# Designs tried in a protein design run: peptides against a protein of PDB entry 6NYY. Part 157

Target 1, 212 residues: chain A of PDB entry 6NYY
Amino acid sequence: KHFEQAIERVIGGLEKKTQVLQPEEKKTVAYHEAGHAVAGWYLEHADPLLKVSIIPRGKGLGYAQYLPKEQYLYTKEQLLDRMCMTLGGRVSEEIFFGRITTGAQDDLRKVTQSAYAQIVQFGMNEKVGQISFDLPRQGDMVLEKPYSEATARLIDDEVRILINDAYKRTVALLTEKKADVEKVALLLLEKEVLDKNDMVELLGPRPFAEKS
Target 2, 212 residues: chain A of PDB entry 6NYY as posed
Amino acid sequence: KHFEQAIERVIGGLEKKTQVLQPEEKKTVAYHQAGHAVAGWYLEHADPLLKVSIIPRGKGLGYAQYLPKEQYLYTKEQLLDRMCMTLGGRVSEEIFFGRITTGAQDDLRKVTQSAYAQIVQFGMNEKVGQISFDLPRQGDMVLEKPYSEATARLIDDEVRILINDAYKRTVALLTEKKADVEKVALLLLEKEVLDKNDMVELLGPRPFAEKS

## One batch from the design tools (peptide; made by RFdiffusion4, then SolubleMPNN)

Design b2_p25_7_s1 (from b2_p25_7, 11 letters changed)
Fold by OpenDDE base, seed 1:
Structure b2_p25_7_s1 (fold): chain B 212 residues (1-212), chain A 25 residues (1-25)
Amino acid sequence: as target 1 above (212 residues)
Amino acid sequence: DLPSASNSSDDFETKLLNNEVSFEN
């Protein structure tokens, strides 16, 4: 209880009771967050869902909260599942509405950052190879890239491939689980906030043993 | 701090707002 509230404050900030979303926007948020929630539910290496909300808070119109694992080492597979979960909102919007919104901007930023990090920092791409370069920090003069223009193009291409692969994986998953996404979205529209127990009632137990 | 893939906040926020910040490579 107290820990959850503390996490809510850190993540969501204060509820912005003043932001009245239009019904259509609220629906979009519900399906977006349901996409995150369901993707996280059915991805093995995703963090367990704690809460999903469509109540606007200081930084967002909705959110899904996950229990972070104290993990220092991530596999490529784990990073992929995290990318897929992050794409869950955008993918849900596409599946249900046939349109995309600006709501996924932060998600896409996170996915992009993760993809670049995997390729140029973690050496997780076979074509680029076992390299590790610092990504330009925001505000640092893009100093001369320590690699050729050809390598830069290769990196950009492989980043795009990785993101697209994660996107396709997420599309496949949420298409398979489309009914579950809808159940979650509809219940979100009713309750505005769902916890893990609500998710268990809707979807059944998470298919992956919670590493205690 | 370099955005490490590990520093992705385990929370996902929906912001149906206009693009205020472009991701700069």
Scores: peptide ipSAE 0.033, ipTM 0.636, DockQ to the pose 0.059; fails the geometry check
Fold by OpenDDE base, seed 2:
Structure b2_p25_7_s1 (fold): chain B 212 residues (1-212), chain A 25 residues (1-25)
Amino acid sequence: as target 1 above (212 residues)
Amino acid sequence: DLPSASNSSDDFETKLLNNEVSFEN
């Protein structure tokens, strides 16, 4: 409780209305963030939601913030749930608006990075096998790949499969929880910021034990 | 270091319309 409140204060202090969104854009942000929030709420291995906001700050139009777990080892299942949570915004947009926006760019980047890491760093793909290669750093020119072009294609295919599977899982989840996503989105449009308590009041207690 | 799948913080930032993306019609 005290720690969560301290984090919330720090987070809230960073929220500045720097941009004025059009109502439709604000609606899109609300549903996007609601998608993240609800996905995180109903995914066991997602981090606990601390705050969700549709108050723009910097280049961000909205945020869902989670308390990180003190964890050093991640399972494939945990990484999948994290991917699904990360896709929650995009999926929510698709479900509610029948369209996608550029808003998910950072989310997709994170998902892509995670998928590649799972396959080429963590050896979590059976087809690619027990391999571990360093991913190029941002700005590094990949001059030579430590694997064949055939392997590269296989990696790319399996990355796509993994992401698509995560996407489908997220679609299924948020479709099932569509009413909850809408409730959260509508409340966001009203309050602009929701905390964990707001979510509990709205959705009931999170189905999974949270570390405080 | 590239953001690892093991990133300790999940701040999800929505960037719907930013100056980083331009579309030419």
Scores: peptide ipSAE 0.031, ipTM 0.632, DockQ to the pose 0.050; fails the geometry check
Fold by OpenDDE base, seed 5:
Structure b2_p25_7_s1 (fold): chain B 212 residues (1-212), chain A 25 residues (1-25)
Amino acid sequence: as target 1 above (212 residues)
Amino acid sequence: DLPSASNSSDDFETKLLNNEVSFEN
């Protein structure tokens, strides 16, 4: 209750009532957010959905909010599901419109960062091996890489493979659940905001027990 | 600060690019 209200206040203060989206853009946002919501619903290791909205806030045209799990250790499988959830918006746009927009820029940034972290910080890639290097911070001029150019190429290749695998997994999931994505998108266009209860009414209970 | 899988509620802000595409050059 108090935490939800705090999130709503932070979000409510950012309601730019002034940004009128064209109907076609509003439709794109609805399907994008529905993609995130449905991917998160059907991925075991995704965080539980709290709220999804297509009301523009600050610089965002829509958002999906999730309850973070109190978790300190992440498996490769958990990180993959999080990547897939993050790709859900882009994949939904591709499936429904046959085109992609700039709306996924932040999502792709997050996915890219996660993929690099898995490979070069967490040692989760068999080809690169059990290594851990600090990633350059945003704004730090990386003068010297702590690895060879051959290793750099290997890292770049394996990052691309990992992201592509996550993308393909997300395409498969949202293609299977295409009708559910459409139901969520259409309801978003009507209500502009959905909560967990709306999702349960629309899709049924989430197939994964909330680890209490 | 390692980007821990930060408990940042990934507010998937669908930032459709407002006109300010800050291309950080």
Scores: peptide ipSAE 0.031, ipTM 0.618, DockQ to the pose 0.058; fails the geometry check
Fold by OpenDDE base, seed 4:
Structure b2_p25_7_s1 (fold): chain B 212 residues (1-212), chain A 25 residues (1-25)
Amino acid sequence: as target 1 above (212 residues)
Amino acid sequence: DLPSASNSSDDFETKLLNNEVSFEN
């Protein structure tokens, strides 16, 4: 109890009981979070879902909580599935509403950071090659890029390609699982909070063996 | 300190940012 509340406090901040979302906004949040939840459920290398909530907390209108894996080494495939899970909210909004909201800003930031890291830090792109550069942190003086403007353009292009590939993969997945996303979203609108057991009842057992 | 992609508990805070889209310049 106290430990879960502490984790919830770190993740979402204090429940702002004062933020009353309009019904349409609450619906958008529910489908957004359902997109994350379902993407995470059906992606092999996604983290196991613990909790999904559409109760506003801190700056977040909803959240999905995952069990962090004690994993230190990530493959390109694992990073791709994590990107897809992160895009699940945005993709769900597109599929169900035909419009996108600002709600995915943090998700897009995370995806962008991951894509750049894969290409310029981890050497995971064949066109850019086996390079590793430190990414300028927000607030670091943009030191002169250790590469040419042509290389900078190539990096930017390959980042967009990687993100677009992750996006397309997520669109394909959530389109296939559209009925499951809707089930989760509708149950979220009813219960406001779902756990792993609720997801098992809705979707069946997760198709990937949890490494115990 | 390798930016351990691990410790970001990807708690997907769906920050539906209210009004303060602070574009940090």
Scores: peptide ipSAE 0.037, ipTM 0.624, DockQ to the pose 0.053; fails the geometry check

Design b2_p25_7_s2 (from b2_p25_7, 8 letters changed)
Fold by OpenDDE base, seed 3:
Parts: C-alpha cells; sequence; structure tokens
Structure b2_p25_7_s2 (fold): chain B 212 residues (1-212), chain A 25 residues (1-25)
C-alpha cells in the first residue's frame, strides 16, 4: 500500500498532459502495450507485470512496469523469454494491423543487444562457440576485432537467427492468445492504465508461481 | 567478479514505446 502510493505519486508527476495522440495512434499504442503485457503474462521467465499504461510519460507514448528481480545469473531460456516479451509490442502491431511502426525502436535495440551479448559475451551459441568478447560501447574506438571477418559474418548471421526465432515464438504465442491481447487493448483504451489486479480479473491468475 | 547482469536487468523494469524517432547515424 504505502510503497504503491509512493510509486504512483512519482509517476503522476511525469505524465505529460501535453501530448494528445490521435485516436488511431492511441489505438496503436494500446495494442502495442497489450502485446507486451500478454507476452509477459504467458512467458514463464518474463518479469511480473506491475503496471501498463497508454498515458504518455517522458519519452514514451505507452509503458509497462515490471517487478525487479534480484537475479544475477540468467539462462538461455530466460533470455529468450525476455526477448519474446520485448518483441510483444511489434508482434501485436503486425497481428492486428498488418503494419509496423517506429514505436518498437527501443524494443528492437534491446533485443539486438541481448542477441549479440548471448552470442559473443555469454558463449550461448554452438556455431560461434564458447567465446567471450566485450561488445563495443558507443564512443569506444572499435579497435581491431579479436576475430576474423568470417567469424564476424557468422556472428551476424547467428544474431539474425536468434532474433527471428524469438520473433516467431512471439508470433505463435500472441496468435494463440490473440483474444487476450484484444481484451487488454480494449480495456487500456477505456481505462488508460491497468495494474496486476486488472490483468488477473481479465485473464485469470498468471500461470506461473511468483518466486517469493 | 561475475559480470553483474544488473545493468541489463534495469532496462527491463520499465519499457517505453518511444515517441521520438532517433536516427543514430
Amino acid sequence: as target 1 above (212 residues)
Amino acid sequence: SLPSASNSSSDFHERLLNNEVSFEN
């Protein structure tokens, strides 16, 4: 109770009442956010949803907030589910509108970074092998790559494969749960903000036990 | 020191649909 109210006060102060979206844009945002929310609901290793909103905040037109996990080690399966959840917005736009928008830019950046990290930092790809290299940071002079151009091409190919596999998995999930995505999107258009309890009322309890 | 995946985890606590298109050249 007190902690939730403190979070709401901090969030309410950041709501930019100045960005009036057109009805069609607001609809796109609602379905995008619903895609993330539903993907996160039905993916075991996704973070628990706290709040989803289509009220513009800061640099976002919509947002979802998740419960922080005190986790230091991630499995390949956990990273895949997180990628799928992150793709949920883009996939929802594709399923419902047959078009994609620029709204998924940050999501695609995160997915791309995660895919590269899995392959070149965590050694999670069998073709590339048990290697670990630092990813170039923005502004670091990319000194000589510690691997050949053939290895660079292999890395790029395996990154695309991993992202495409995550995308296909998300398409399959949100196609199966299409009615749930629509329910969430419609309720978002009505209420503009949903919490975990709204999601439980709408979809039933999340099928995964919350790790206490 | 295990590289703390902590910095990557913080990026998932809040997800935003961007209203600004950034063309990083």
Scores: peptide ipSAE 0.162, ipTM 0.690, DockQ to the pose 0.040
Fold by OpenDDE base, seed 2:
Structure b2_p25_7_s2 (fold): chain B 212 residues (1-212), chain A 25 residues (1-25)
Amino acid sequence: as target 1 above (212 residues)
Amino acid sequence: SLPSASNSSSDFHERLLNNEVSFEN
């Protein structure tokens, strides 16, 4: 409880109980968050969900909290599952509403950053090869890229491919689990906040052993 | 020391549905 509340304060700020979403927006948030939750539930390398909320908080309309893994080395498969989980909200919106919203901006930023890091920092792309370049930090002068414009185009193409592959994987998953996304979304609309136990009750135990 | 991919991981522990849209006019 106290630890969760502390994490909550760091992640989301104070709950803005004064920010009343329109019912349709709240529905969108619920399905968005449900998409993340369900994707994370059925992806082996996703972090286990601790809490999901559709109560507006700070700069967020909804949020989820995950138990961080004490992990220093990540595989491509792990990074892919994390990307898929991160895309879960956008994909859920597409599946249920046939439209996308600006709500996924932060998710897409994270996915984009991860994809670029995989390709240009971690050397995880076969076409680009075993290269590692520092990505420009926010506020760093765009130093001359240590690679050619042809390589830059290749990187951009492979980033797009990676993101699209993650997106398609997420679409496939959440389409298969569409009923589960619906269940979670509806329960979110009812309770506004779900914890891991709510998810277990609703979906059954997570199919992957949580490293305690 | 093994390179820590910590920078890639930290961003995923917190997920916020964004409510701030800045339109650059």
Scores: peptide ipSAE 0.162, ipTM 0.701, DockQ to the pose 0.035
Fold by OpenDDE base, seed 4:
Structure b2_p25_7_s2 (fold): chain B 212 residues (1-212), chain A 25 residues (1-25)
Amino acid sequence: as target 1 above (212 residues)
Amino acid sequence: SLPSASNSSSDFHERLLNNEVSFEN
């Protein structure tokens, strides 16, 4: 009895680790990851892709690895391109399936955090102005906002504008490169894992000079 | 020391397509 329950927990724990995606879910993951990969390829300030995979691992249905840049200062344009790359999965799902999934939750969280940081920490919004204050972290006591409710509404509006602008830019890019997204997605479905060389073979050399 | 935007950059080095829908009630 206790031994059988331990085996069932180990097997059930292993079975929970081996998420078998349905073919349609695997297709969704492939096109989602292809959207990120292609957006990152054609955006100048995106991080270079090292690897993309549609093999489920832990909590991830797919993953991408990027070359870390030893960069400490980011321009508004660089942050925008990073937002666009991060939206690439959601945009690809919309373009190819006419539907959106929960898969982009982490991407949307990152985009939201970046947009708020640009507006309220980096002073990168002209309407909000040259202000910098700490965003309440999850679990921090909601200290009284150092600004009016009118300013809070302005911040929320400008965050939505910034995200929508990044989204529209990503839609335009991936619509132009739709055939490339499909090529990457189909190759992902075949190989399950792609590297930089696979991307070069498929799309040609990245149009931006790698800083050696 | 210029505040490094390091925390925002580290979040982009690995991207995961998450399956866990956390409905925090």
Scores: peptide ipSAE 0.177, ipTM 0.708, DockQ to the pose 0.037
Fold by OpenDDE base, seed 1:
Structure b2_p25_7_s2 (fold): chain B 212 residues (1-212), chain A 25 residues (1-25)
Amino acid sequence: as target 1 above (212 residues)
Amino acid sequence: SLPSASNSSSDFHERLLNNEVSFEN
């Protein structure tokens, strides 16, 4: 209880009760968040969903909260599922509306950062190889890249491939689970906030044993 | 010391559908 409230304050900021979303925008948010929720539900290595909300908070129009695993080492498969779950909102928008919004900007940033980190920091790409370079931080003078322009192009290509693979995986998943995304979205539009129990009632138990 | 993937992992826990469109100029 107290810890959840503290997390809610840190994550969501104060509920800006003042942002009245248009019904169409609220619908977009609901399906976006439902995409995240359902993707996270059916991806083994995604963090368990705790809460999903379409109540605007701070700078967010909606959010999903997950129980982080105390994990220091991530596999490539785990990072992929996290990327897929992160793309779930954008993919849901595409599947249900045939259009994409700016709402996924932060998700895309996170996915992009993860993809670059996997390739250039964690050495998880076979073509690029077992390399580890510090990614230029925002504001660091782009010092001379420690690699050739050919390697830079290869990195950029492999990043795009990785993101596209995650995207396609997410499309496949949420297309298969389209009815579940809709159930979650519709219930979000009704209740504005769903918890894990609501998700269990809608979708059944999560198919992956929660490593408690 | 095993490099903690901590920085990349923390960014996935909080998903905000951001209303701020930052147009990078």
Scores: peptide ipSAE 0.148, ipTM 0.701, DockQ to the pose 0.038

Design b2_p25_7_s3 (from b2_p25_7, 12 letters changed)
Fold by OpenDDE base, seed 5:
Structure b2_p25_7_s3 (fold): chain B 212 residues (1-212), chain A 25 residues (1-25)
Amino acid sequence: as target 1 above (212 residues)
Amino acid sequence: DLPSASNSSSRFEDDLLNNKVKVEN
């Protein structure tokens, strides 16, 4: 119990008991988090879900906690699944509400960073090629790019393609699993917090064996 | 700053954002 609370504090920050969301916003958060949770459940290379919550903490209105794998090397396929999981909230909002909110800004930032890293840091794009450049740190003024403007345009195009592919993959997945997203969202609205056991009861066992 | 709907970041994504991704030597 104490260890779990410590992890929750590190990931989500302090619980904001004073932040009361309107029912419609709470519903949006529930479906957003359900999108992340279900995407992670059915993506092979996503981390196993431990907990999902729609109780506001820190700067977040909800959160999902995952069991991190001790992994040092990532494949393109693994990074794609992680991108899809990260897009799950935005995609869920689009599927269920036909609109998008500002709530996905941090998710989009992470996806954007991952896409750029794959292309310019990890050399994972065939058109850009086997190159590796340091990405600017958050807050650093980028004065000079280590590549031409033509290369910059190519990178931007390929980043957009990669993100769009991840988005489309996530749309396909959550559309297929739409009923599961609904089940999770509705239960979140009732309990506010779900654990792995709740997810197993709702969805059945995760279809991927936990790599020990 | 507007709040985000979720804080679902994995350690990997956080490490990317912070330029702390472990590199194979």
Scores: peptide ipSAE 0.186, ipTM 0.784, DockQ to the pose 0.425; fails the geometry check
Fold by OpenDDE base, seed 2:
Structure b2_p25_7_s3 (fold): chain B 212 residues (1-212), chain A 25 residues (1-25)
Amino acid sequence: as target 1 above (212 residues)
Amino acid sequence: DLPSASNSSSRFEDDLLNNKVKVEN
């Protein structure tokens, strides 16, 4: 328990027990986190969920801890599943509340960065082609692009397509698993923190082998 | 900055954001 808490502090920051969310916001966070958790549960290439929490930590109102895989090479399919898992929170909000919140900002940043990386760094888009350009680091100003404006527009279009495809995939998944998302969300609202065992009890064993 | 609803523990995505993804040959 102490070891897990130490890891959580390193990854998620300090627990903000003094930050009290409004019940409706806490509900939103619960369904958001449930969306991530369930998406990750049913996506083969998502990292296995270790813990999910609706207790605020650092800049996050909720927290999910995953067991990372020691992986150096990622396929397009793997990256797509990771995108879908990352979109799970936003999608859950849409499915259950019919609205979106600012809560998914970090997720959308990650998804956006992943999509751009896939297209312009990893050459994973057929229309853009086998290209690899360095993306600016966070906080870097892009003064000049190494490609034409036409290429930039193409990249932007293909990024949007990729993200939308991931979004639609996530919508389909979480719509199918809507009852599971609800179960997880409700249990989160009750317990605030769920572990892998709680998820197994709710959803059954994860359909995919967990590599440690 | 507005808080996010979740904070992911994924190092990979963080590394992507920071352009620190390394591929070993």
Scores: peptide ipSAE 0.184, ipTM 0.768, DockQ to the pose 0.461; fails the geometry check
Fold by OpenDDE base, seed 3:
Structure b2_p25_7_s3 (fold): chain B 212 residues (1-212), chain A 25 residues (1-25)
Amino acid sequence: as target 1 above (212 residues)
Amino acid sequence: DLPSASNSSSRFEDDLLNNKVKVEN
């Protein structure tokens, strides 16, 4: 108990008890977090869920905590599943509300960075090829690109394709598991915080062996 | 800045954003 609370403080910061969301916004957050949780539950290469909450902490209105893996090398398949999990919140909002909110901005930033890294840094795209360039850091003025404008356009197109593919995969998954997303969202609205055991009771055991 | 709906703790994505991804030499 004390160890879990210490990790929660390090990751989430202090609970903002003063931030009162309107009921509709709270519902949006619940379905958003349920989307992440369910996507992560049914994607093999996603990290195991430890906790999901709709209590605002730090800059987030909700959060999901995962058991970090000591992994140093990632495959394309692993990165795709991680992208899908990250898109789970946005996709859930689309499926259940038919609208999207500003709530997914950090998720989209992470997905965008991952997609560019796969194509430009890791050489994982066949059209762009086996190349590796450093990505610009936030605040660095990249004065000269080490590639042509034609290559820049190709990179941008392939990034968009990769993100759209991940998005479509996530839509397919969460549409199939729509009832599970709703169960998780409704339980979140009731309890505000769910742990791994709550998820097992609700959805059954995660279908993938936890790599110890 | 508008708040995000979620704050996911993913070490890999954080390392990627911070350019701390380990490489095989």
Scores: peptide ipSAE 0.213, ipTM 0.800, DockQ to the pose 0.465
Fold by OpenDDE base, seed 4:
Structure b2_p25_7_s3 (fold): chain B 212 residues (1-212), chain A 25 residues (1-25)
Amino acid sequence: as target 1 above (212 residues)
Amino acid sequence: DLPSASNSSSRFEDDLLNNKVKVEN
């Protein structure tokens, strides 16, 4: 109990019992988290979900806890699945509500950074080529780009293409699994916290072998 | 800062955000 609470504190921060969400906002969070959970469940290279919660903690209105993998090397396919999982919340909001909220800002930041890293650091884009540049850190003075404005535009275009491809893949997945997202969201609204066992009961065993 | 709907614990994404992705020397 103390160890789980410590992990939750590190991941989500302190539980904000004083933050009362309106029912509609709580519903949005539930479907958002359900989108992440279901995307992660059906994407081979996503991290296994351990816990999902719609109880506000720290800066988050909900949170998902994943089993950390000791992985040092990532393939392009693995990074794509991780992007899709990260987009799962935004996509779920679009599918179920026909509108998007500010709630996905951190997810979009992560996806954006991953896309740029794949293209300009890892050389994973054929059009941009086998290049590796250091990305400016948030707050670092934008040093002169070591490439032309034309290359900068190409990078920006390819980043958008990559993110859009991940988005479309996520839309296709969660549309196919729409009933599963609904089941998870409704159970979240009832229990506020779900674990791996709850997910197995709702969705069946995860279709990918967990590398123990 | 507006709250995020989700706070996911992903070490890889956090490392990317912090520019700590271990480059194979």
Scores: peptide ipSAE 0.204, ipTM 0.786, DockQ to the pose 0.447; fails the geometry check

